# Peptides against a protein of PDB entry 6GMG: the designs that were tried, part 5

Target 1, 331 residues: chain A of PDB entry 6GMG
Amino acid sequence: DSDDRVTPPAEPLDRMPDPYRPSYGRAETVVNNYIRKWQQVYSHRDGRKQQMTEEQREWLSYGCVGVTWVNSGQYPTNRLAFASFDEDRFKNELKNGRPRSGETRAEFEGRVAKESFDEEKGFQRAREVASVMNRALENAHDESAYLDNLKKELANGNDALRNEDARSPFYSALRNTPSFKERNGGNHDPSRMKAVIYSKHFWSGQDRSSSADKRKYGDPDAFRPAPGTGLVDMSRDRNIPRSPTSPGEGFVNFDYGWFGAQTEADADKTVWTHGNHYHAPNGSLGAMHVYESKFRNWSEGYSDFDRGAYVITFIPKSWNTAPDKVKQGWP

## One batch from the design tools (peptide)

Design b1_p8_2_s3 (made by RFdiffusion4, then SolubleMPNN; from b1_p8_2, 3 letters changed)
Fold by OpenDDE base, seed 4:
Parts: C-alpha cells; sequence; structure tokens
Structure b1_p8_2_s3 (fold): chain B 331 residues (1-331), chain A 8 residues (1-8)
C-alpha cells in the first residue's frame, strides 16, 4: 500500500557509505546508504557535491522507478524506448516448436515471444542511438542545430530513424526534457545536455479487452520494436501487472534499472542501479534496498515481466548522475 | 529480496 511509503531522512553530505553487501553478482544496500553513496559520487553539480534534497529523497523512495527518477531528474515517460526482437526465431519456434508438458498453447506462444527478445541487442541499439544523439548535441546551441545534426548523423549511418516523423518521440525527446529548459540545466542549449539510458521491465498482456490467456501468459504481438528503428510504442504500457495464473499468485507492475552514460564497451561489465520496492521501513515491505547489478543480473528480469525496453532521455552534462564509469558497490 | 515490489 502506497500509504506506508516514507521519505528517507537526510544524510550528512560528508557521511561515507557503509560497505555494500555482495550477493549473486549484485551489490546491495539499504536506501539510506545509497543516499550516502549518491552524495559522494553522483550528486555533483558543476563539480560540487550536493546533499540529496527532500524532493530527490521523496522521488527515490518510490523504489526501482525512484532510482531512475532521482538520477534522470524526471519521472520516466518511457517515450523513446528501444528493443530487439527476432521475428524469424519467433516464427520458426512457433512453427517447429511444441508446448512443454503441461504448458498451454497460449503459455507456449507467450514464452516463445519473450524468448525472441534479445536484451543485449536492445541495449546495444539504445547505446548506438544515444551515441548518435550525443554527437548531434555537440556544438549545437539551439534545438534546430541539434535536429539538423541528428538528421545528418542518421543519414551518414543509413539509420532508419532518419525517416521518423518530426513529432515522433525520437525528435521531440530533447525539447520535452524539463532539465533542458532549466536555467541551471541545459538553458535551451543542446550542447549542455547528454543522452542517458535506463531500462524498464514490464508485462505485455496489459490489454483488459484481450483474452484472459494474454493477460496471464503474455501478448505475443504487444510491445514489439519497429523493424529497422528498434522503436517500441510504449503508449499502451499502463503499469498493469501480469494476471495471476494460480490462486494467491501476484505480480509486480514494473522494474526500472539506471545505466546512465557508462562508456564500458563490454555490456556484461556495465552496472545497473535499481530498487526493490518503495521505502516502507514501518510497513510490511520494509526498508527499500538498492541494488547495483551487472547487465546479466539486470537482463535476467523476473517472471513478472516478459518485455524489456531500453529508454533514452537527457540530463545536463553538469550533473554527475551518469558518469562514464560506475563502480559497483562500496568501497 | 531482489524481487521488485509494486510501487503501490
Amino acid sequence: as target 1 above (331 residues)
Amino acid sequence: SFIPRSLV
């Protein structure tokens, strides 16, 4: 129940974190200790450490989405989302594969669709696009210059995104970023901004007008990337969880992982920061924990979700919430 | 637990 949510208290600016707990390739800590790390490592504005504000602590308290929220400076809109889907694998497995023992046809189709998404290729696509955007942001002092640079970069790479509508999330993402318009942020100067990445895990079977089987086992046709671009239409994602398949079963609505702008070329070495749930230290859920996971641990996801998307947004270059290198855990 | 919980 959201009524049990508590905003974590302020941490002194100079307070060092306690050591993170290693667990199954992840580093784990309680939210208050993450705030300490965040203040030491990620809080910098124009090279100066900042105490996490009450507003930022409140955002963080929302759990997995809160980690992305505090680091991106805005609630995730998920509009510029990428994935990779192997259509040939999907078709071939549906044709030549068979349901497992006890697996329904709908369960089989949902599973095959889930397995036809490639998280690594989806992430790589988002990184490629973010790199193009970052080049287009360089030396662009107005939105028109940025858009012209972006179109030129896409043309040079023969990228299918060059054919997107001018009103698409792809071209509108920068101007729709609040921190781009802020005086102490981008100040309407694209060259002051950088592209950053986060990921969302969610359920495909969200359409309440669809079959019960799609809600239980997934909608094989939902949230597929567009061919060539890799863009996912996220407009139908309403944070609706998977429907129970058995009595007493329950699923969560989403997971969010923050990547930022790490330059590590090996996807498996990249660090993803995420939370377990909203902070409820006096409630049944307990205190929020923050995890720093390697890509393998992030991309595995949970049975709650059959879709992953890699989303691009923007932050001011003056923020240190998306450094080139992220160290897992503490120290 | 590593398993996320609902926001609500």
Scores: peptide ipSAE 0.069, ipTM 0.818, DockQ to the pose 0.302
Fold by OpenDDE base, seed 2:
Structure b1_p8_2_s3 (fold): chain B 331 residues (1-331), chain A 8 residues (1-8)
Amino acid sequence: as target 1 above (331 residues)
Amino acid sequence: SFIPRSLV
C-alpha cells in the first residue's frame, strides 16, 4: 500500500556516497546513497552544493517518477513527448507475419505494434528537438523572442513542428514550466533555461471502453507519434497498468528514466537514472533503489509496458541536475 | 528486484 511510503532522512551535505553496486550493466544503490551522490554532483544551484530539501526527498521517495521529479523540479506532465514508429514494418508484419503458437490475434497485433517502435530514433528525435529549443533559448530574454527564434529554427530545418498550434504542448512548454517563472530559476528569462529529456514507459491499452484484449495485449493504434513531428498525444495516458492475462498477475503503472542534457552523441553511452519503487523500508517492497542504466538497459523496458516516450521539459541553467556528462555509479 | 512501482 502507498501508506508504507517513507520520506528518506536528510543526509549531511558533506557525506560522500558509498560505492554503487554493479547489476546487469547498471549501477545500483539505495535511495539514501543516491541522495549523497545527488548532493555531491547534482545539487548545485549557482555553483553551490545544496542539501536535498525535505520536499525534494519526499518527491524522490515516490520511486522512478521521484528521480525525474527531483531532477526536473516538477512532477512529470508528459505533454511534450516524442517517439518513432515504423508504419511500414507494422503493416508488413501484420500482413506477412503469423501469430506464434498459442498467441491470440490481439496478442500478435499488440506485440507487432510494440516491436514497430524504435526507441533509439524516438530518443534521437527528442534530442534533435531539445537542441533546436536550446538554440532558441540562448539569446532570448522574453518568451516572445524565444518563440520567434524557435519558429525561425524550425523553418530553417523545414521541421514539421513549425505547423504546430501556438497553444500546443510544443510552444507552451516553457511558459508552463514553474521554474521558468521562479525568481531563483528562469525569472521569465528564456536564456536562463535549458531543455532536458526524460523517458516514460507505460501501457497502451488504457482505454476502459476498449476490448479486454486491448487492455491485456496492448492497443496497436494508441500512442503512436504523429508523422513528421514525432509528437505523441499523451492525453490518454492515465497511469493505468496493463490488465492481467492470468489470475494473480499484476503490472505496474509506469517507469521513468532521467537523462537530462547529456552531450554524449552515442546513445548507447548515455546514462539513464531511475528508481525501482517508492521508498518503503519497513514495508513489503523495502527500501527504494536507484539505478543508473545505459540506454540499452533503459530502452529494453519491461513486459508491463508496450510504449516508450521521450519527453522534453526545461530546467534553469543554474541547476546541475542535468550536466553535460553523467558518470555511472560511484566512484 | 526491480519492480518500477511508483505513484500508483
Scores: peptide ipSAE 0.076, ipTM 0.820, DockQ to the pose 0.358
Fold by OpenDDE base, seed 3:
Structure b1_p8_2_s3 (fold): chain B 331 residues (1-331), chain A 8 residues (1-8)
Amino acid sequence: as target 1 above (331 residues)
Amino acid sequence: SFIPRSLV
């Protein structure tokens, strides 16, 4: 399947996009037209519009992950992930609820667990933490100053993240960001960086040592956020898809949505950019399409996935891949 | 139809 992947050709720097196709709250276009939009809107470094490089076009060609990759400047590591899980809802539904007609106990438990995640609260938690991080970055000229600022902000907010280990992904995320160390990026100056958000949808039932039912219907205990912090341990996410429940059924490994650093307070008005699949214009999958979805359309996900996580990473402030406002579609 | 299919 991956053998049919093709890198999209270069688009002229001044080529304007064709109109996006509106569809059920989404705006859709072919990957080449997204490159045109990206060059006009998101390509700017130090205020200068850039042509998407061959390397960036190659990253983009990987599909949904490619959209996040090209905009974040690195392949998603998913280390600093947040979610919200209603444990009381989960316990109450398990106790008082019943399997639907034809639903197995394992299917029921997996469904109840999926339904106990709150995507909006998970997103809001990531935005809250990103805001704290951005305040800590603002006047910090070295990593030590950033970490000291971050600890002070967390203490002032009585945030449980203040108790995280110094080696936690939470505290190590900045230093582990390649663009932070780049001369044309952060140049080891935290004040040159900003926190950004993307989301990943994935399957909970990835443990090969678990029951077949957990692989088919979800693992109710997997990938839950830690109480108080909202942190999700993503170390067990290995891009393993859901197991088929019927002959000929197949599921995909993940979906990624790029949010960046939008300032829109209403979650429902935020725009999430994602791709359908890797670019295979001459293959069975066809050309890659890029979607700009509202939060409701993004957070709905697919039956392939029973977990959503909202991940924080960093980009240089000089990049325009995460503007304060994203306009859906074109024009 | 939107069907996410990304491979690493």
Scores: peptide ipSAE 0.075, ipTM 0.821, DockQ to the pose 0.411; fails the geometry check
Fold by OpenDDE base, seed 1:
Structure b1_p8_2_s3 (fold): chain B 331 residues (1-331), chain A 8 residues (1-8)
Amino acid sequence: as target 1 above (331 residues)
Amino acid sequence: SFIPRSLV
């Protein structure tokens, strides 16, 4: 129950983190120790360290989404999402493949669809688009200049995103970002903003009007990227978990991983920050833990999820929540 | 081991 959630206490601004624990190629710590790291490394506004506010500590306390929330400055809307899907692989495997021993046809199709997504190509597409957006932002002092720059960049690259409607999440994402409008944020100046990336894992079989098999084993046709753009329509994602396949089985609703704006070209060397669950130190779940995972550890996901999306949003350049380099763990 | 949990 949400009633067990507790806001972590404030940490002194000068308090150094304790060492992180290594776990399966990840670095792990308790949420209060992550707050200490965050204050030392990520808290900077206009080059000055800040104590994590009570509001930010409350956002963080929500678990995996809380890590993305505190670092992006807003609750994830997931509107500008990218993925990569190999349609030829999917069709060929359905035609030539066979269900495993004991696997149903629906389970086979759901698995083949999951395996037809390429997490690395999805991430790469989001990075490419974020780079185009950052170039369009650099010298734009109003939204009109940003949009004109963006269209020019897309035309020069012959990118299919140039054909998106002006009301699409792609063109509307900046003006819909609260921190863009804030006086101490963007102050309506695009050149003060930068594109950042996070990822969401979720279940495809969320349609309550669909078959029970789709809810248990996935919907092979749901949440596919549009050809050419890589855009995923996230409007049908309602945080509905996978349906149990056996008595006593249960699945979680989502996972979120924060990447920010790392410049590391090798995807496998990038660091993804995420939480396990909401902070309940006196409840059955216990204290929230924060993980810093390599891309492989992040992109593997869990059996709870059959979709991944890489989402673009924006933060002020004056924030240090998305530095060019992220160090895994502490020290 | 890490196991994600629902927000609520």
Scores: peptide ipSAE 0.072, ipTM 0.818, DockQ to the pose 0.270

Design b1_p8_2_s4 (made by RFdiffusion4, then SolubleMPNN; from b1_p8_2, 3 letters changed)
Fold by OpenDDE base, seed 1:
Structure b1_p8_2_s4 (fold): chain B 331 residues (1-331), chain A 8 residues (1-8)
Amino acid sequence: as target 1 above (331 residues)
Amino acid sequence: PFIPRNLV
């Protein structure tokens, strides 16, 4: 029940974090201790540390989505999403592969589709696009200049995104970012903004009009990236979890991981910040924990999910929620 | 193993 969610208390601005705990190659801590780390490392506005506000603590209390929310400054809309799918692998495995012992045809097809996504290539595509966007932002003092720069960059790279409609999430993403319009944010100046990345894991079999098998084992055709662009249509993602395959089985609705704008070239060395569940210290779920995972630990996901997307949004350059380097854990 | 349980 959502009624058990509690907003974590304020932490003194000068309070240092306790050490994180190692957990399966991740660094783990309770949400209150993450607030302490956040205030020391990520809270800076115009170079000054800030106490996490009550509103920000409330956003954070929602779990994995709360980590992305507090760091991006807005609830995830997932409009500008990227992935990579190997169509040839998918077709070849369907043709030449066989179901495992006890695996249904629908289960086999769903598994083959899941295995045909490349999380590393999806992440790399999002980083490539974010880099193009950042170059377009750098010297643009109005939206028109940004869009002109973006089109030029895409033309120079012969990128298929140049053919996207002017109303597409790709071209409209900046103008639809609240912090771009804020006086203390972008103040309508693109050069004050930077592109940032987060990831979402979710279930493909969300169509209630589809077969029960698709809801249980995945929809092999759902949430595939468009060829050339890598764009994923997220409009059908309604946060519906996987359907149980056996009595008593249950799945979660989504997971979100915050990357920001790390400059580490090796994907495996990048750090992803995420939460386990909403903060319910007096409820059955208990206190929220925050994890800082390497890409391999993040991209592995769970059996709850058969899709991953890498999403671009924007934050003001004056915010330190997306630094060039992220250290895993504390100290 | 860690399994996220998140609210909408």
Scores: peptide ipSAE 0.060, ipTM 0.802, DockQ to the pose 0.408
Fold by OpenDDE base, seed 3:
Structure b1_p8_2_s4 (fold): chain B 331 residues (1-331), chain A 8 residues (1-8)
Amino acid sequence: as target 1 above (331 residues)
Amino acid sequence: PFIPRNLV
């Protein structure tokens, strides 16, 4: 019940975090302690620590999406999403593979589709595109200059994104970012912005007009990336969870993980920050916990989800919510 | 407003 959500109280600006707890290769803490870490490490605006505002604490209280929300400065729109799908693997496994004992044909096809996504390649594609965008931003003082730089970079790399329509989320993402227009943000200057990445896990079988089997076991054809660009059409993602396969089974609608702009070249060493659920300290769900997971632990996901997307958005360079290096946990 | 529930 959404009615049990509570906004975490303010933490003193100089309060140090308590040590994080190890949990299955992750670092875990309660949301209040994450606020303390956030104020020490991520809160900086123009090099100065800031107390997390009531509005930011309210955003954070929404759980996994709240971590991405507070760090990106906006609720995730998921418009500029990337993934990698091995079409040849998918076709070959469908042709030559067989359902497991007790597995239905629909369950088999859903599983094969899920297994045909490559999370690492999807993440690599998003990082590649974010790098191109960052180069295009560096010397651009208006949107026109940014778009011209971006087109040149894409042409030099022979990237299929150069063929996207001017109205595509790829080209419109910057102008649609609230912090780009803010006086204390980008102030309409692209060179004051940087590209950042978050990830969303979700269910493919969201079409209510589809078969019950697709809703239970996945839609093998849904949310595939375009072959040349890696772009995923997220317009059909309505935060609908997987349908139960047995009585009493329930699934969560999504998970969000914040990466930001880490420069660590080894994907396995990157840190992903995410929350378990909305903050309900007096409710049945309990207090919100925040996890800092390595890529392997993040990309593994849950049985609730059969899709992962890596999404690009923008934040002001003056914000420290996306540092080059993220340390897992707290000493 | 959709409040994300992750049951981790």
Scores: peptide ipSAE 0.074, ipTM 0.831, DockQ to the pose 0.196; fails the geometry check
Fold by OpenDDE base, seed 2:
Structure b1_p8_2_s4 (fold): chain B 331 residues (1-331), chain A 8 residues (1-8)
Amino acid sequence: as target 1 above (331 residues)
Amino acid sequence: PFIPRNLV
């Protein structure tokens, strides 16, 4: 029950953040302090700081998804998702590997599938595609020009994405972005938009018609990227958590990490912003905390999840929610 | 590390 969720109060625009705390290689703070940082660093619209609105604070209060929500300007739809899967590794390990002591066959297959995903390559693919999209956006003043530029870029790179249907999330993502249509956003001008990245961790075994073992240990065949494109069909992701393997065990439904549009070439130096849970300062969960993690700390994920996807969306260039450089913590 | 409890 999200009944204990509270919208964080407004923070004065000029209030500086308190120092973040180190936490397992991450920088951590309470949500109210993140709002202060956000107002100082990320709130800018057309170069002007803004107070986080009540609506934005409400979005943020939902936890990890709230961090991505407030920074992207929309609830994550996850339609344009990328991953990397090593099919040869998967097949080889299934053939030559053995279940660990006490590991069931289903648990073994689920683990091998999880281990066959490469988070770094998935992230790099999303960055590559975002770069192509950004080039296509630069001088495009209407959607048709953007799409034409995008097709040309893909053709020049011999990218398999050139073969995607015109209705594919790949081509429709811009037009389906609310901020693209907003007068104070893109105003239907692609050149005013930029591609940004976030990540979602989730469970593969979400099919209720599947075996109980798949729900407990993962579905080895679910949410694999398409060869060549790296696109993941996210249509089956219904935010269903892993099924418990023992009485009293419970798993979280998802995690979201915000990357934005950092230009740091070294993946390990990139900063991912995420939250622990919805804000419940008077509830059992307590106050929401926000983490700024390095890629390694983000990509490690949790046992709750066996899939990671790197998702592209768009924000107006006038927003500072996705700066070229993100500094971890405060100061 | 604290496991996120992202209940929506």
Scores: peptide ipSAE 0.057, ipTM 0.800, DockQ to the pose 0.375
Fold by OpenDDE base, seed 4:
Structure b1_p8_2_s4 (fold): chain B 331 residues (1-331), chain A 8 residues (1-8)
Amino acid sequence: as target 1 above (331 residues)
Amino acid sequence: PFIPRNLV
């Protein structure tokens, strides 16, 4: 099915976008029109607009992950992921709750686990950590200075992340960012980088050695955040979709939403950019569409997914793919 | 309906 993917054509640098259309409380457009918006708003390197390159257009063509890919400059590794899980709620609902009519025990447990995640608190945790990282980056001219600043900031906040191993994705994330090492990027100078956030929705029941019920209804114990830190071990996420519960049912493997580095304090006013599927204008799926959703519309997710994670990565400050303010739609 | 069908 990926064989039908087509790279969108180049758009002239000065071409203005057509108006976005409302769709389910979101602003929607075709991928070609998003490229036009991207060139006008997000393309800037060192204050200069740039045409989206063929490589960037190819990345974008992969759908929701493509939006995050083109804006972050790398394929999502998902290593530094955060979530919030209410363990007490989970335990209490399992103990005191009852399966709905026709709901199996496994379906009930999977649902209760899904409902025990708090997307808003997960997002808030990622924003908190990104803020700490940004303070640590601000005056650090080498990685050692960044790590020292980061440890100091964490100590001042009494944050459990201060106890993470030096090999943890938390401490290694910057050095593992390609754009940090690029001459026109960070040039190994942390003060030239900033933390950015994207989100991934995915299925918990990905273990093929587990029960069929876990694959159909979720694994209640999978992809929980570590207490205190909020870190999620994403190593078991292999982009395996939910298993069908009935003949003809099918689920998608993931969804990605790009937030970047918006400064809007009200989570409900933040804008999340995502795509529906890979670009297949001549295939059965059709053209890729890009959506700009408010947090409420993003965090709702789909029945395909029972986990949400908020991931931190880094981009050069010279890039405008993560501006302080994002306007939904066009104009 | 919005049905994401992402990279598989």
Scores: peptide ipSAE 0.060, ipTM 0.799, DockQ to the pose 0.374; fails the geometry check

